# Ledger of designs, part 3: peptides against a protein of PDB entry 6B4E

Target 1, 295 residues: chain A of PDB entry 6B4E
Amino acid sequence: TNFDKISKMFWHYKDKIAQIKQDIVLPIKKADVNVRNLLSRHKRKINPKFGQLTNSNQQLFKIQNELTQLINDTKGDSLAYHWILNFIAKAVVHQAETEVRVKPESALPLGKLTLYLLVQFPELQELFMARLVKKCPFVIGFTCEIDTEKGRQNMGWKRNNENKWEDNTSYDERMGGILSLFAIITRLQLPQEFITTTSHPFPIALSWHILARICNTPLNLITNTHFVILGSWWDAAAVQFLQAYGNQASKLLILIGEELTSRMAEKKYVGAARLRILLEAWQNNNMESFPEMSP

## One batch from the design tools (peptide; made by RFdiffusion4, then SolubleMPNN)

Design b2_p14_5_s2
Fold by OpenDDE base, seed 3:
Structure b2_p14_5_s2 (fold): chain B 295 residues (1-295), chain A 14 residues (1-14)
Amino acid sequence: as target 1 above (295 residues)
Amino acid sequence: DEVEKLLEELEKKL
């Protein structure tokens, strides 16, 4: 693992977030009143859609069509178009932090919707990845120390209005929710209408990178959160990962489930204990995946 | 160690 390359990627997306604020978010505040009104109306219509997802494909397709229309309505103004895509990127990640956090299986419909939008609107891809890396650097296998304020900020820790850090459980659950969504996206097939004409924007290889990079992370930087997000990834994508890479996938699952947990056993991390349970379930030929969506 | 070699090999295959 080339950690210098990963660090460069991390800072690239941090710079992208700053660029988005400067070139998209701030300029809209000074835009024509008609544009601002349009975007305000669209924002209000778009935001509830993510919470309206269910385990129904029919409902998914309905929401896909509605969002497609709403986004297309902004294409006449490049700034408005990019603003609405950035809003969607933020909203999707927020949904992962809140809903997927408490109901991991909700990542499936959300991931299907997100993948559709990423393919339908390619400009969303960089906006979405930048937001993901900002909120959850684990999606690219980035880890730094959290003994400093800057380190915690880089790893996506939040402070409340009183400048108090969030508790460990809240952070772990948020990271797990975001990682679940990303894992689902990486293991989903493209919609039928795109499969022959478009490459997958975030393929299963990105899941490999997450696991391998975490395994290569210096042990002094490994925390309970690493095991929590690995468990979240496992629930979301382990079955499909095994299908994609076969024996090599098995080796990597054993590395994270057995070797990494064993090396950190003295810490007695709750996340590590859960990951060992998942490993044992797999060894007993009882690996579970999220249920398929209804028609 | 063996684990390090495996990880290096896995990355090279991607």
Scores: peptide ipSAE 0.043, ipTM 0.727, DockQ to the pose 0.117
Fold by OpenDDE base, seed 2:
Structure b2_p14_5_s2 (fold): chain B 295 residues (1-295), chain A 14 residues (1-14)
Amino acid sequence: as target 1 above (295 residues)
Amino acid sequence: DEVEKLLEELEKKL
């Protein structure tokens, strides 16, 4: 694993966030009143859609169509279009931090919706990835020390209004929620209408990178969060990962489930204990996946 | 490190 490359990728997306603020978010405040009003209305219509997802494909398709129409309404103005996509990117990640955090299986409908939008609107891809990396660097296998304020900020830790860091449990759960969404996206097949015309924007290979990069991370940087997000990934994508890479996937699952947990056993991380349970379930031919969505 | 060698090998095969 080339960690210099990963670091460059991390900072690329950090720079992208700054660029988005400068070139999209701030300029829209000075835009024509009609454009601002349009975006305000669309924001109000779009925001609740992510919470309206269920385990129903029918409901998913309805929301896909509604969002597609709302986004298309902005295409006449490039700035408005990019602004609404950036809003969607933020909203999707926020949904992962809140809903997927407490109900991991909700990542499936959210991931399907997100993948559809990423393919339908390619400009969303860079905006979404930048937001993901900012909020959860684990999605690209980036890790740094969290003993400093800057380190914690880089790893997506939040401070409250009293300048107090969030609780470890809150951080772990948020990271798990975001990673679950990303894992789901990587293991989903493209919608049938795109499968012959478009390449997958975030393919299953990105899951390989997450696991491999974490395994190669210096052990002194490994925390409970790493195991939590690996467990979240496992629930979301392990079955499909095994289908994609076969024996090589098995080796990597053993590396994270057995070897990495064993190396960190002295820390008694709760996340590591859970990951070992998942490994044992797999060894007993009881690997579970999220239930498929209803028609 | 055996783990590093295995991961390197896996990366080459992919």
Scores: peptide ipSAE 0.047, ipTM 0.728, DockQ to the pose 0.115
Fold by OpenDDE base, seed 5:
Structure b2_p14_5_s2 (fold): chain B 295 residues (1-295), chain A 14 residues (1-14)
Amino acid sequence: as target 1 above (295 residues)
Amino acid sequence: DEVEKLLEELEKKL
């Protein structure tokens, strides 16, 4: 693992966030009143759609179609189009931080919707990835120290209005929610209409990178959060990961589940204990995946 | 480190 390259990637996306603000968000505030009104109406219609997802494919397809139409309505103005995609990127990540956090299986319909949009609207890909990396650097296997304010900020820690850091549990759960969504996206097949015409924008190989990079992270930087997000990833993608890479996948799962947890045993991390339970379930041929969605 | 060697091997296959 080349951590210098990972760091460069991390800062690339941090810069992208700043660019988005300067080139997309701020200019729209000065745009024509008709454009601003259009975007305001679309924002109000789009925002609740992510919370309307259920374990139903019919409902998913309905929402996909509605969002597609709403996004297409903005294509007449490039700035408006990019603004609405950036809004969607933010909304999807926010849904992961809130809903997926408390109901991990909700990552499946959200992931399917997101993957569809990423393929249908390719310009969403960089906007979405930038937002993911900003909120949860674990999605690219980036880790830094959190002993400084800057370090915590870089790792996606939030401060409240009183400038107080969020509690450890809140941070762990948010990171787990975001990582669950990303893990689901990496293990999903492309929608049938795209499978022969385009490549997967965030393939299962990205899950491999997450696991391998965490395993290679200096042990002094490993925290409970690392094990929490690994557990979240496991629930979301371990079955499909094994299907994709076979024996090599097994080796990597053993590395995170057995070797990494053993090396950190003295810390008695709750997340590590959960990961050990998941490993043991797998060893007993009792690995489970999220249930498939209904027709 | 055995783990590091194994990971290097795994990364080369991707």
Scores: peptide ipSAE 0.047, ipTM 0.726, DockQ to the pose 0.151
Fold by OpenDDE base, seed 1:
Structure b2_p14_5_s2 (fold): chain B 295 residues (1-295), chain A 14 residues (1-14)
Amino acid sequence: as target 1 above (295 residues)
Amino acid sequence: DEVEKLLEELEKKL
């Protein structure tokens, strides 16, 4: 693993967030009142859509069509178009932090919707990835120390209104929610209408990178959160990962489930204990996946 | 490292 490359990628997306603020978010505040009103109306229509997702493909397709229309309505103004896509990127990640956090299986419909939008609107890809990396650097296998304020900020830790860091459980759960969404996206097939026309923007190989990079992370940087997000990934994508890479996938699952947990056994991380349970379930031919969506 | 080798192998296949 080339950690310098990963670090460069991390900072690339951090810079992208700053660029988005400068070139998209701030300029729109000075835009024509009609544009601002349009975007305000669209924001109000778009925002509830993510919460309207269910385990129904029919409902998913309805929401996809509605969002497609709403986004297309902004294409006449490039700044407005990019602003609405950035809003969507933020909203999707927020949904992962809140809903997927408490109901991991909700990552499936959210991931399907997100993947559709990423393909339908390619400009969303960089906006979305930048937001993901900012909120959850684990999506690219980035890890740094968290014994400093800057380190915690880089790893996506939040402070409340009293300037107090969030508790470890809250952080772990948020990271798990975001990672679940990303894992789902990587293991989903493109919608049928796109399979022959475009490549998958975030393919299953990105899941491989997450696992491999975490396995190669210096042990002194490994925390309970790493095991929590690996468990979240496992629930979201392990079955499909095994289907994709076969024996190589098996080796990597053993590396995270057995080897990495064993190396960190002295820490008695709760996340590690859960990951061992997942490994054991798999070894007993009882690996579970999220249920498929209904029609 | 074993995982590094696996990653390298995967990268070669891509």
Scores: peptide ipSAE 0.048, ipTM 0.721, DockQ to the pose 0.091

Design b2_p14_5_s3
Fold by OpenDDE base, seed 2:
Structure b2_p14_5_s3 (fold): chain B 295 residues (1-295), chain A 14 residues (1-14)
Amino acid sequence: as target 1 above (295 residues)
Amino acid sequence: SEKEELLEELEKKL
């Protein structure tokens, strides 16, 4: 694993966030009143849609169509279009931090919706990835030390209004939620309407990179969070990962589930214990996946 | 394969 390359990728997306603020978010504040009003109305209509997702494909398709229409309404103004996509990117990640955090299986409908939007609106891809990397660097297998303020910030830690860091549990759960969403996206097939015309924007290979990069991460940088997000990934994508890469996938699952957990056993990480349970379940031919959505 | 090489490297490091 080339960690210099990963670091460059991380900082690329950090720079992208700054660029988004400068070129999209700030300029829209100076835009025509009609444009600002349009975006305000669309924001209000779009925001609740993510919470309206259920385990129903029918409901998913309805929301896809509604969002598609709302986004298309902005295409006449490039700045407005990019602003609404950036808003959606933020909203999707926020939904992962809140809903998926407490209900991991909700990543499936959210992931399907997100994948659809990523394909339908390619400009969303860079905006979404930038937001993901900012909030959860684990999605690209980036890790740095968190003993410093800057290190914690880089790894997506939040401070409250009193400048106090969030609780470890809160951080772990947020990272798990975001990673679950990303993992789901990587293992989903393209919607039928796109499968012959478009390449998958975030394919299963990105899951491979996450696992491999974490395994290659210096052990002194490995935390409970790493195991939590690996467990979240496992629940979200392990079955499909095995289907995609076969024996090589098995080796990688053993590396994270057995070898990495064993190397860190002295830390007694709760996340590591859970990951070992998942490994054992797999070894007993009891690997579970999220239930499929209803028609 | 590239994947096999990657896994071999991982096993050596762990």
Scores: peptide ipSAE 0.142, ipTM 0.795, DockQ to the pose 0.874; fails the geometry check
Fold by OpenDDE base, seed 1:
Structure b2_p14_5_s3 (fold): chain B 295 residues (1-295), chain A 14 residues (1-14)
Amino acid sequence: as target 1 above (295 residues)
Amino acid sequence: SEKEELLEELEKKL
């Protein structure tokens, strides 16, 4: 693992967030009133769509089509198009922070929708990844110290209106929700209509990178959150990960489930205990996955 | 293979 490369990637996306604000978000505020009105209407139509997802593929396809039409309506203005995609990127991540946090299996329909949009609208890819990295650096295996304010900010910690840091449980759950979504995306197959025309934008190899990079992270930087998000990843993608990489996947699962947890045993992290339970379930041939969606 | 390369990267640091 090249941590310098990971750091560069992290800061690349941090810079991208700043660029998005400067080049997309702020300029649209000065755009023609008709454009602003269009985007406002589209925002209102788009925003509820993510909450309308269910365990139904039929519902998913309906929402995909509706969003596709709404996004296409903005293509006549490049700035408007990029603004709406950035809005979608933010909305998807927000949905992961709120809904997936409390209902991890909801990552599946959300991930399917997101993957479809990422392929259908390639410009969404960088916008989405930038938002993911900002909110949850774990998606690229980035870790830094959190004993400073800047360190906490870099790792996606939030402050409330009283300038107080969120509690550890809230942070862990949010990170778990976001990571669940990303894990799902990496393990999903492209929709049938795209398989022969494009490559997967965020393939299963990115899950490998997450696990490997965490395993190679200095132990003094490993926290309960690392184990929580690994558990979230496990629920979301472990079955498909094993299918993809076979024995090599098994080695990584053992490394995170046994070796990493053992090295950190003195900390008695709750997340680590859960990960050990997941490992044991797998060893007993009881590895579970999210249920498949209905028609 | 890509898989082997990814695993090797992990093992080099462990």
Scores: peptide ipSAE 0.158, ipTM 0.798, DockQ to the pose 0.382; fails the geometry check
Fold by OpenDDE base, seed 3:
Structure b2_p14_5_s3 (fold): chain B 295 residues (1-295), chain A 14 residues (1-14)
Amino acid sequence: as target 1 above (295 residues)
Amino acid sequence: SEKEELLEELEKKL
């Protein structure tokens, strides 16, 4: 693992967030009133759609079509188009932080919707990845120390209005929710209409990178959160990961489930205990995945 | 080590 490369990637996306603010978000505040009104209306229509997802493919397709139309309505103005895509990127990540956090299986319909949008609107890809890395650096296997304020900020820790850090449980659950969504996206097949003409924008190889990079992370930087997000990833993608890489996948699952947890046993991390339970379930031929969506 | 071999092998495949 080349950690210098990972750090460069991390800071690339941090710079991208700053660029988005400067070139997309701030300029819209000074845009023509008609453009601002259009975007306000679209924002209000788009935002509820993510919460309307269910375990129904029929409902998914309906929402896909509705969002496609709403996004297409903005294509006449490049700035408006990029603004609405950035809004969607933020909204999807927010949904992961809130809904997926408490109901991990909701990552499946959300991931399907997101993957569809990423392929249908390629400009969303960089906007979405930048937001993911900002909120959850674990998606690219980045880790830094959290003993400083800057370190905590880099790792996506939030402060409230009173400048108090969020509690560990809240942080762990948010990171787990975001990582669940990303894991689902990496293991989903492209929709039938794209499978022969388009490459997957965030393929299963990105899941390998997450696991491998965490395994290579210095042990003094490993926290309970690392095990929590590995457990979230496991629930979301372990079955498909095994299908993709076979024996090599098995070795990597053993590395995170047995070796990494054993090396950190003295810390008695709750996340590590859960990951060991998942490993044991797999060893007993009882690896579970999220239920398939209904027609 | 097993870890090193796995990572090297997967890096070559990806």
Scores: peptide ipSAE 0.149, ipTM 0.768, DockQ to the pose 0.107
Fold by OpenDDE base, seed 5:
Structure b2_p14_5_s3 (fold): chain B 295 residues (1-295), chain A 14 residues (1-14)
Amino acid sequence: as target 1 above (295 residues)
Amino acid sequence: SEKEELLEELEKKL
């Protein structure tokens, strides 16, 4: 693992966030009143859609079509188009931080919707990835120390209005929610209409990178959060990961579930204990995946 | 390490 390259990637996306603010968000505030009104109306219509997802494919397709129409309405103005995509990127990540956090299986319909939008609107890909990396650097296997304020900020820790850091449990759960969504996206097949015409924008190989990079992370930087997000990933994608890579996948699952947990046993991390339970369930031929969505 | 070998193998496939 080349950690210098990972760091460069991390900072690339941090810079992208700053660029988005300067080139997309701020300019819209000075745009024509008609454009601003259009975007305001669309924002109000789009925002609730992510919470309207259920375990129903019919409902998913309905929402996909509605969002597609709303986004297409903005294509006449490039700035407006990019603004609405950036809004969607933020909204999807926010949904992962809130809903997926408490109901991990909700990542499946959200992931399907997101993957559809990423393929339908390719300009969403960089906007979405930048937001993911900012909020949850684990999606690219980036880790830094959190003993400093800057380190915590880089790792996606939030401060409240009183400048107090969020509690450890809140941080762990948010990271788990975001990682669950990303894991689902990596293991989903492309929608049928795209499977022969385009490549997957965030393929299962990205899950491999997450696991491998965490395994190669210096042990002094490994925290409970690492095990929490690995557990979240496991629930979301382990079955499909094994299907994709076979014996090599098995080796990597053993590395995270057995070797990494054993090396960190002295810390008695709750997340590590859960990951150990998941490993044992797999060894007993009792690995489970999220249920498939209804027709 | 085994971990590095697995990563290298993946890189060859990509």
Scores: peptide ipSAE 0.166, ipTM 0.763, DockQ to the pose 0.092

Design b2_p14_6_s1
Fold by OpenDDE base, seed 2:
Parts: sequence; structure tokens; C-alpha cells
Structure b2_p14_6_s1 (fold): chain B 295 residues (1-295), chain A 14 residues (1-14)
Amino acid sequence: as target 1 above (295 residues)
Amino acid sequence: SMEEELEKLRERLS
């Protein structure tokens, strides 16, 4: 693991967020009134779609088609197109922070929708990853100290209007929700219509990077959150990860589930305890995955 | 390789 590379990647996306603000968000405020009105209408139509997802593939396909049409309506104006994609990127991550955190299995339909959009609209990929890294740097295996304000900000901690940091539980759950979504995306197969024509934008190898990079993280930087998101990842992708990499996957799961938890046992992290339970369930041939969606 | 990376991880966490 090259941490210099990871840091460069982290800051690349931080810069991208700033670039998005300067080149997309701010300029649209000065755009033609007709464009602004169009985007306002589309925003109102798009926003509820993510909450309308269910465990139904039929419902998923309906929403995919609706969003596709709405996005295509903006392609006549490059700025409008990128603005709506950035809005979608933000909305998807927000859905992970709110819905997936309390109902992890909802990551599956959300992930399927997101993957579809990422393939259908390639310009969404950089926008989405930038938002993910900003909100949850764990998605690229980045970790820094959180004993400073800047460190906490870099790791996605929020402050309220009174400058009070969010509580640990809230942070852990948000990170878990976002990571669950990303994990699902990495382990999903491309939709059938794209398998032969497009490469997976965020393949299962990115899950490998997450786990390996966390294992290589200095132990003094490992927190309960690391174990929480590993548990979230486990629920979301462990089965498919094993299918993808076989024995090598198994070894890595043992490293995070047994060795990493053991090294941090003195901390008595709740997240670590849960991860140990997941490991033990796997060892007893009881590894579970999210249920498949209905037709 | 993945195996080499895993070995390094095991050494680190041993």
C-alpha cells in the first residue's frame, strides 16, 4: 500500500469538489433563467426518486427510465447536464447517509440504480467519487488523525450550527451507510445491456483496496469507525468478494476479522465485536448476504 | 501480487 498515492488521490477529489463549485454550481446561478427554471423543475422531480426505491426490480427499472429521461433533457446544455449529474451524485450519497444507515439492505436497489446511472452517464463517475471521498474517505482507504479540527473535517465529520461535532454514533452510522452503498456498487455486475460494451466503473478490486489499505493503516489511527465500516462492507459484499478472489479473499477476510480485531482488542470497540461475530458466523458456514431483489 | 500484499499485511499484523 502506497499511502502517498492514497493521499494524492484524496486531495485530488477534494480539489475536484472545489472545482465543481467553481465550474458547475456557481456558474449555473448566472445562467439563463430558462435553464435555471428547467433545473429547478428537474431537481424536484429527481429528488424523490431515490426514496421510491424498493426491493422490486420492476420499480428499479421504472425509476431508471424516469431518471434517464430527466437527465437526457439537460444534455442540450453542457453546464445544465453537469449540474444535474452533480445534484444526483449528492442526492445518492445523501440517501446512503439517511436511509442506508438505518436499513443497510436498501443499499442494493440504490446501488443498482447508481451503477446504472454511472454507466449510462460516464460524466457522473468523477462527480460521484468526489462526493463519496469528501463524505466518507474510507471508500478509498484514506485515514488521518481526528484529534484536530482539520483532521475531523478531512474524515467527513460534521459540525452543527453551534460548532458542535456530531456524536460518534451518528458519524459511525453515516460512514457505514455510505460505505455500504459503495461496497454494493463494487460487487454488482453490470446491467445485462452493458456487460459486453462497457467496463465496470468501480469494480470489486476497489473493495480489495479498501480492506488492504485499512489493514495497512497505522494502528494508532484505527478507530471504532473503521470496524463499523468493515462490518458494513462485510454485510454488503463479503459473499461476492469471496466469489471473486477465492482463497486470497478468504485470507484478507481473516486478516480484518481476526488479526486486526485482535490487535485492537484492548480498545473494546463495539464495531470490532460485531466484526468478530461476522467472522465467526462465516467460520460456521453461516455467512449471509442481502436478499436478492424481487422481479 | 495479491499474495505478496497479503503476506506483508500478515507480517504487519503478527
Scores: peptide ipSAE 0.228, ipTM 0.887, DockQ to the pose 0.923
Fold by OpenDDE base, seed 5:
Structure b2_p14_6_s1 (fold): chain B 295 residues (1-295), chain A 14 residues (1-14)
Amino acid sequence: as target 1 above (295 residues)
Amino acid sequence: SMEEELEKLRERLS
């Protein structure tokens, strides 16, 4: 693990966020009134669709088709196209922060939808990753100190209108929700129509990176949040991770579930306790995954 | 390799 490279990647995406504001968000405000009206209407139609997802593949396909059509309507104007993709990127992450955090299994339909869009519209990939890293640096295994305001901000902590930091539970749950979504995306197969023509944009190897980088993180920087997101990842992707990498996956799961939790035992983190329970369930041949979606 | 990385991690967390 090269932490210098990870840091550079982190700041790359932070810069990307600033670039998006300057080159996409702000310019559209000066665009033709017809373009602005189009985007306003599309925004209103797109936004509720993420909440309309269920455990039904039929419903998923319906929403995929509707979104595809709405996005395609903007392709005549490059700026409008990028604006709508950026909006979608933000909306997906927001859905993870709100719905997935309280219902982790909802990450599956959301992840399927997101993966479809990422492949169908490749320009969404950088926009989405930038938003993910900004909101949840854990997706690339980045960690810094949170003893400073800047450190907390870098790690995705929010302040309210009164400049008060969010509580620890809220932060942990948000991070868990976002990571659940990302974990699901990494372990999903490409839609059938893309398998032979396109490479997976965020493959299972990225899950490997998350786990390995956390294991290499200085212990003094490890917090309860790290264990919470590891638990979220476990529920979302552990079964498929084992299928992908076999014995090597098993070894890494033992490292995070047994060794890392043991090294941090004196902290008595609630997230670590949960991860230990997940490890024990696996050892007893009782590892579970999210239920498959209905037809 | 994955094996080498795992070994380094194991050494660190031992």
Scores: peptide ipSAE 0.249, ipTM 0.895, DockQ to the pose 0.953
Fold by OpenDDE base, seed 4:
Structure b2_p14_6_s1 (fold): chain B 295 residues (1-295), chain A 14 residues (1-14)
Amino acid sequence: as target 1 above (295 residues)
Amino acid sequence: SMEEELEKLRERLS
């Protein structure tokens, strides 16, 4: 694993966030009043859509169509278009931090919606990835020390108004929620209408990178959170990952489930214990996936 | 080692 490359990727997206603010968010505040009004109305219409998702494909398709129309309405103005996509990127990640965090299976409809939008509107891809990396660097397998304030900030830790760091459980759950969403996206097939015309923007190979990079992370940097997000990934994508890579996938799952947990056994991480349970379930031929969505 | 095994996997999946 080339950690320098990963670090460069991490900082690329951190810089992208700054660029988005400078080139998209701030300029729109000075845009024509009609454009600002349009975006305000669209924002209000778009925001509730993510919460309206259910385990129904019919509902998903409805939301997809509604969002597609709303986004298309902005294409006449490039700045407005990019602004609305950035808004959507932020909203999706926020949904992962809140809803998926407490209900991991909700990642499936959210992931399907997100993947559809990523393919339908390619400009969303960089905006979304930048937001993901900012909030959850684990999505690219990035890890740094968290014994400094800057390190914690880089790893997506939040501070409240009193400048107090969020508790470990809150952080773990948020990271798990975001990672669940990303994992789902990587293991989903493209919508039927795109399979023959486009490549998957965030394919299952990115799940491989997450696992491999974490396995190669210096052990002194491995925390409970690493195991929590691995568990979240497992629930979200392990079955499909095995289908994709076969024996190679099995080896990697054993590496994270058995070898990595064993190497860190002295820490007695709760997340590691859960991952061992998942491994055991798999070994007993009881690996489970999220239920498929209804028609 | 775990790292060596992963490297082998990368080579095969590259």
Scores: peptide ipSAE 0.050, ipTM 0.784, DockQ to the pose 0.136
Fold by OpenDDE base, seed 3:
Structure b2_p14_6_s1 (fold): chain B 295 residues (1-295), chain A 14 residues (1-14)
Amino acid sequence: as target 1 above (295 residues)
Amino acid sequence: SMEEELEKLRERLS
């Protein structure tokens, strides 16, 4: 693990967020009224779609088609096109922070939709990653201290209107929701229509990086949140991860589930306790995955 | 390699 490389990646995406604001979000406010009206109508149509997802593939395909048409309607104007993709990136992450947070299995249909859009519209990839890293740096295995205001901000902590930090439970659950979505994306196969012509934009190797980088993180920086998101990742992707990397995957799961939790036992983290339960379930040949979607 | 990386991780966490 090269921490300098990870840090550079983190700040790359932080800079990307600033660039997006400067080059996409702010300019559109001064754009032609017709363009602004178009985008206003489209965002109102697009935003509800993510909440309309169910465990039905039929419903998923319907929403995919609807979103594809709405996005294609903006391609005549490059600024409008990038604006709508940035909006979608934000909306997807928001859905992870809210719905996936309380219903982790909802990450599956959301992840399938997101992966489809990422492949169909490649320009979404950098916009989406930038938003993910901003909201949940754990997706690239980045960790810093949170004993300073800047540190907390870098790690995605939010403040309310009264400048009060969110509570630990809220932060943990939000991070878990976002990480669940990303984990699902990394372990999904490309849709059949793309599998022979396109490489996976966020492959399972990125899950390996998350786990390995967390294991290499200085122990004084490891918090309950790290174990919470590892548990979220486990529920979302552990089965497929084992299928992908076999014995090497098994060794890494033991490292996070047994060795890392044991090393931090004196902290009595609730997230660590849950991760140990997941490990034990696996050892008893009872590793569970999210149910497959209905036709 | 992945194995070498895992070995380093084990040593770190031991």
Scores: peptide ipSAE 0.214, ipTM 0.882, DockQ to the pose 0.929

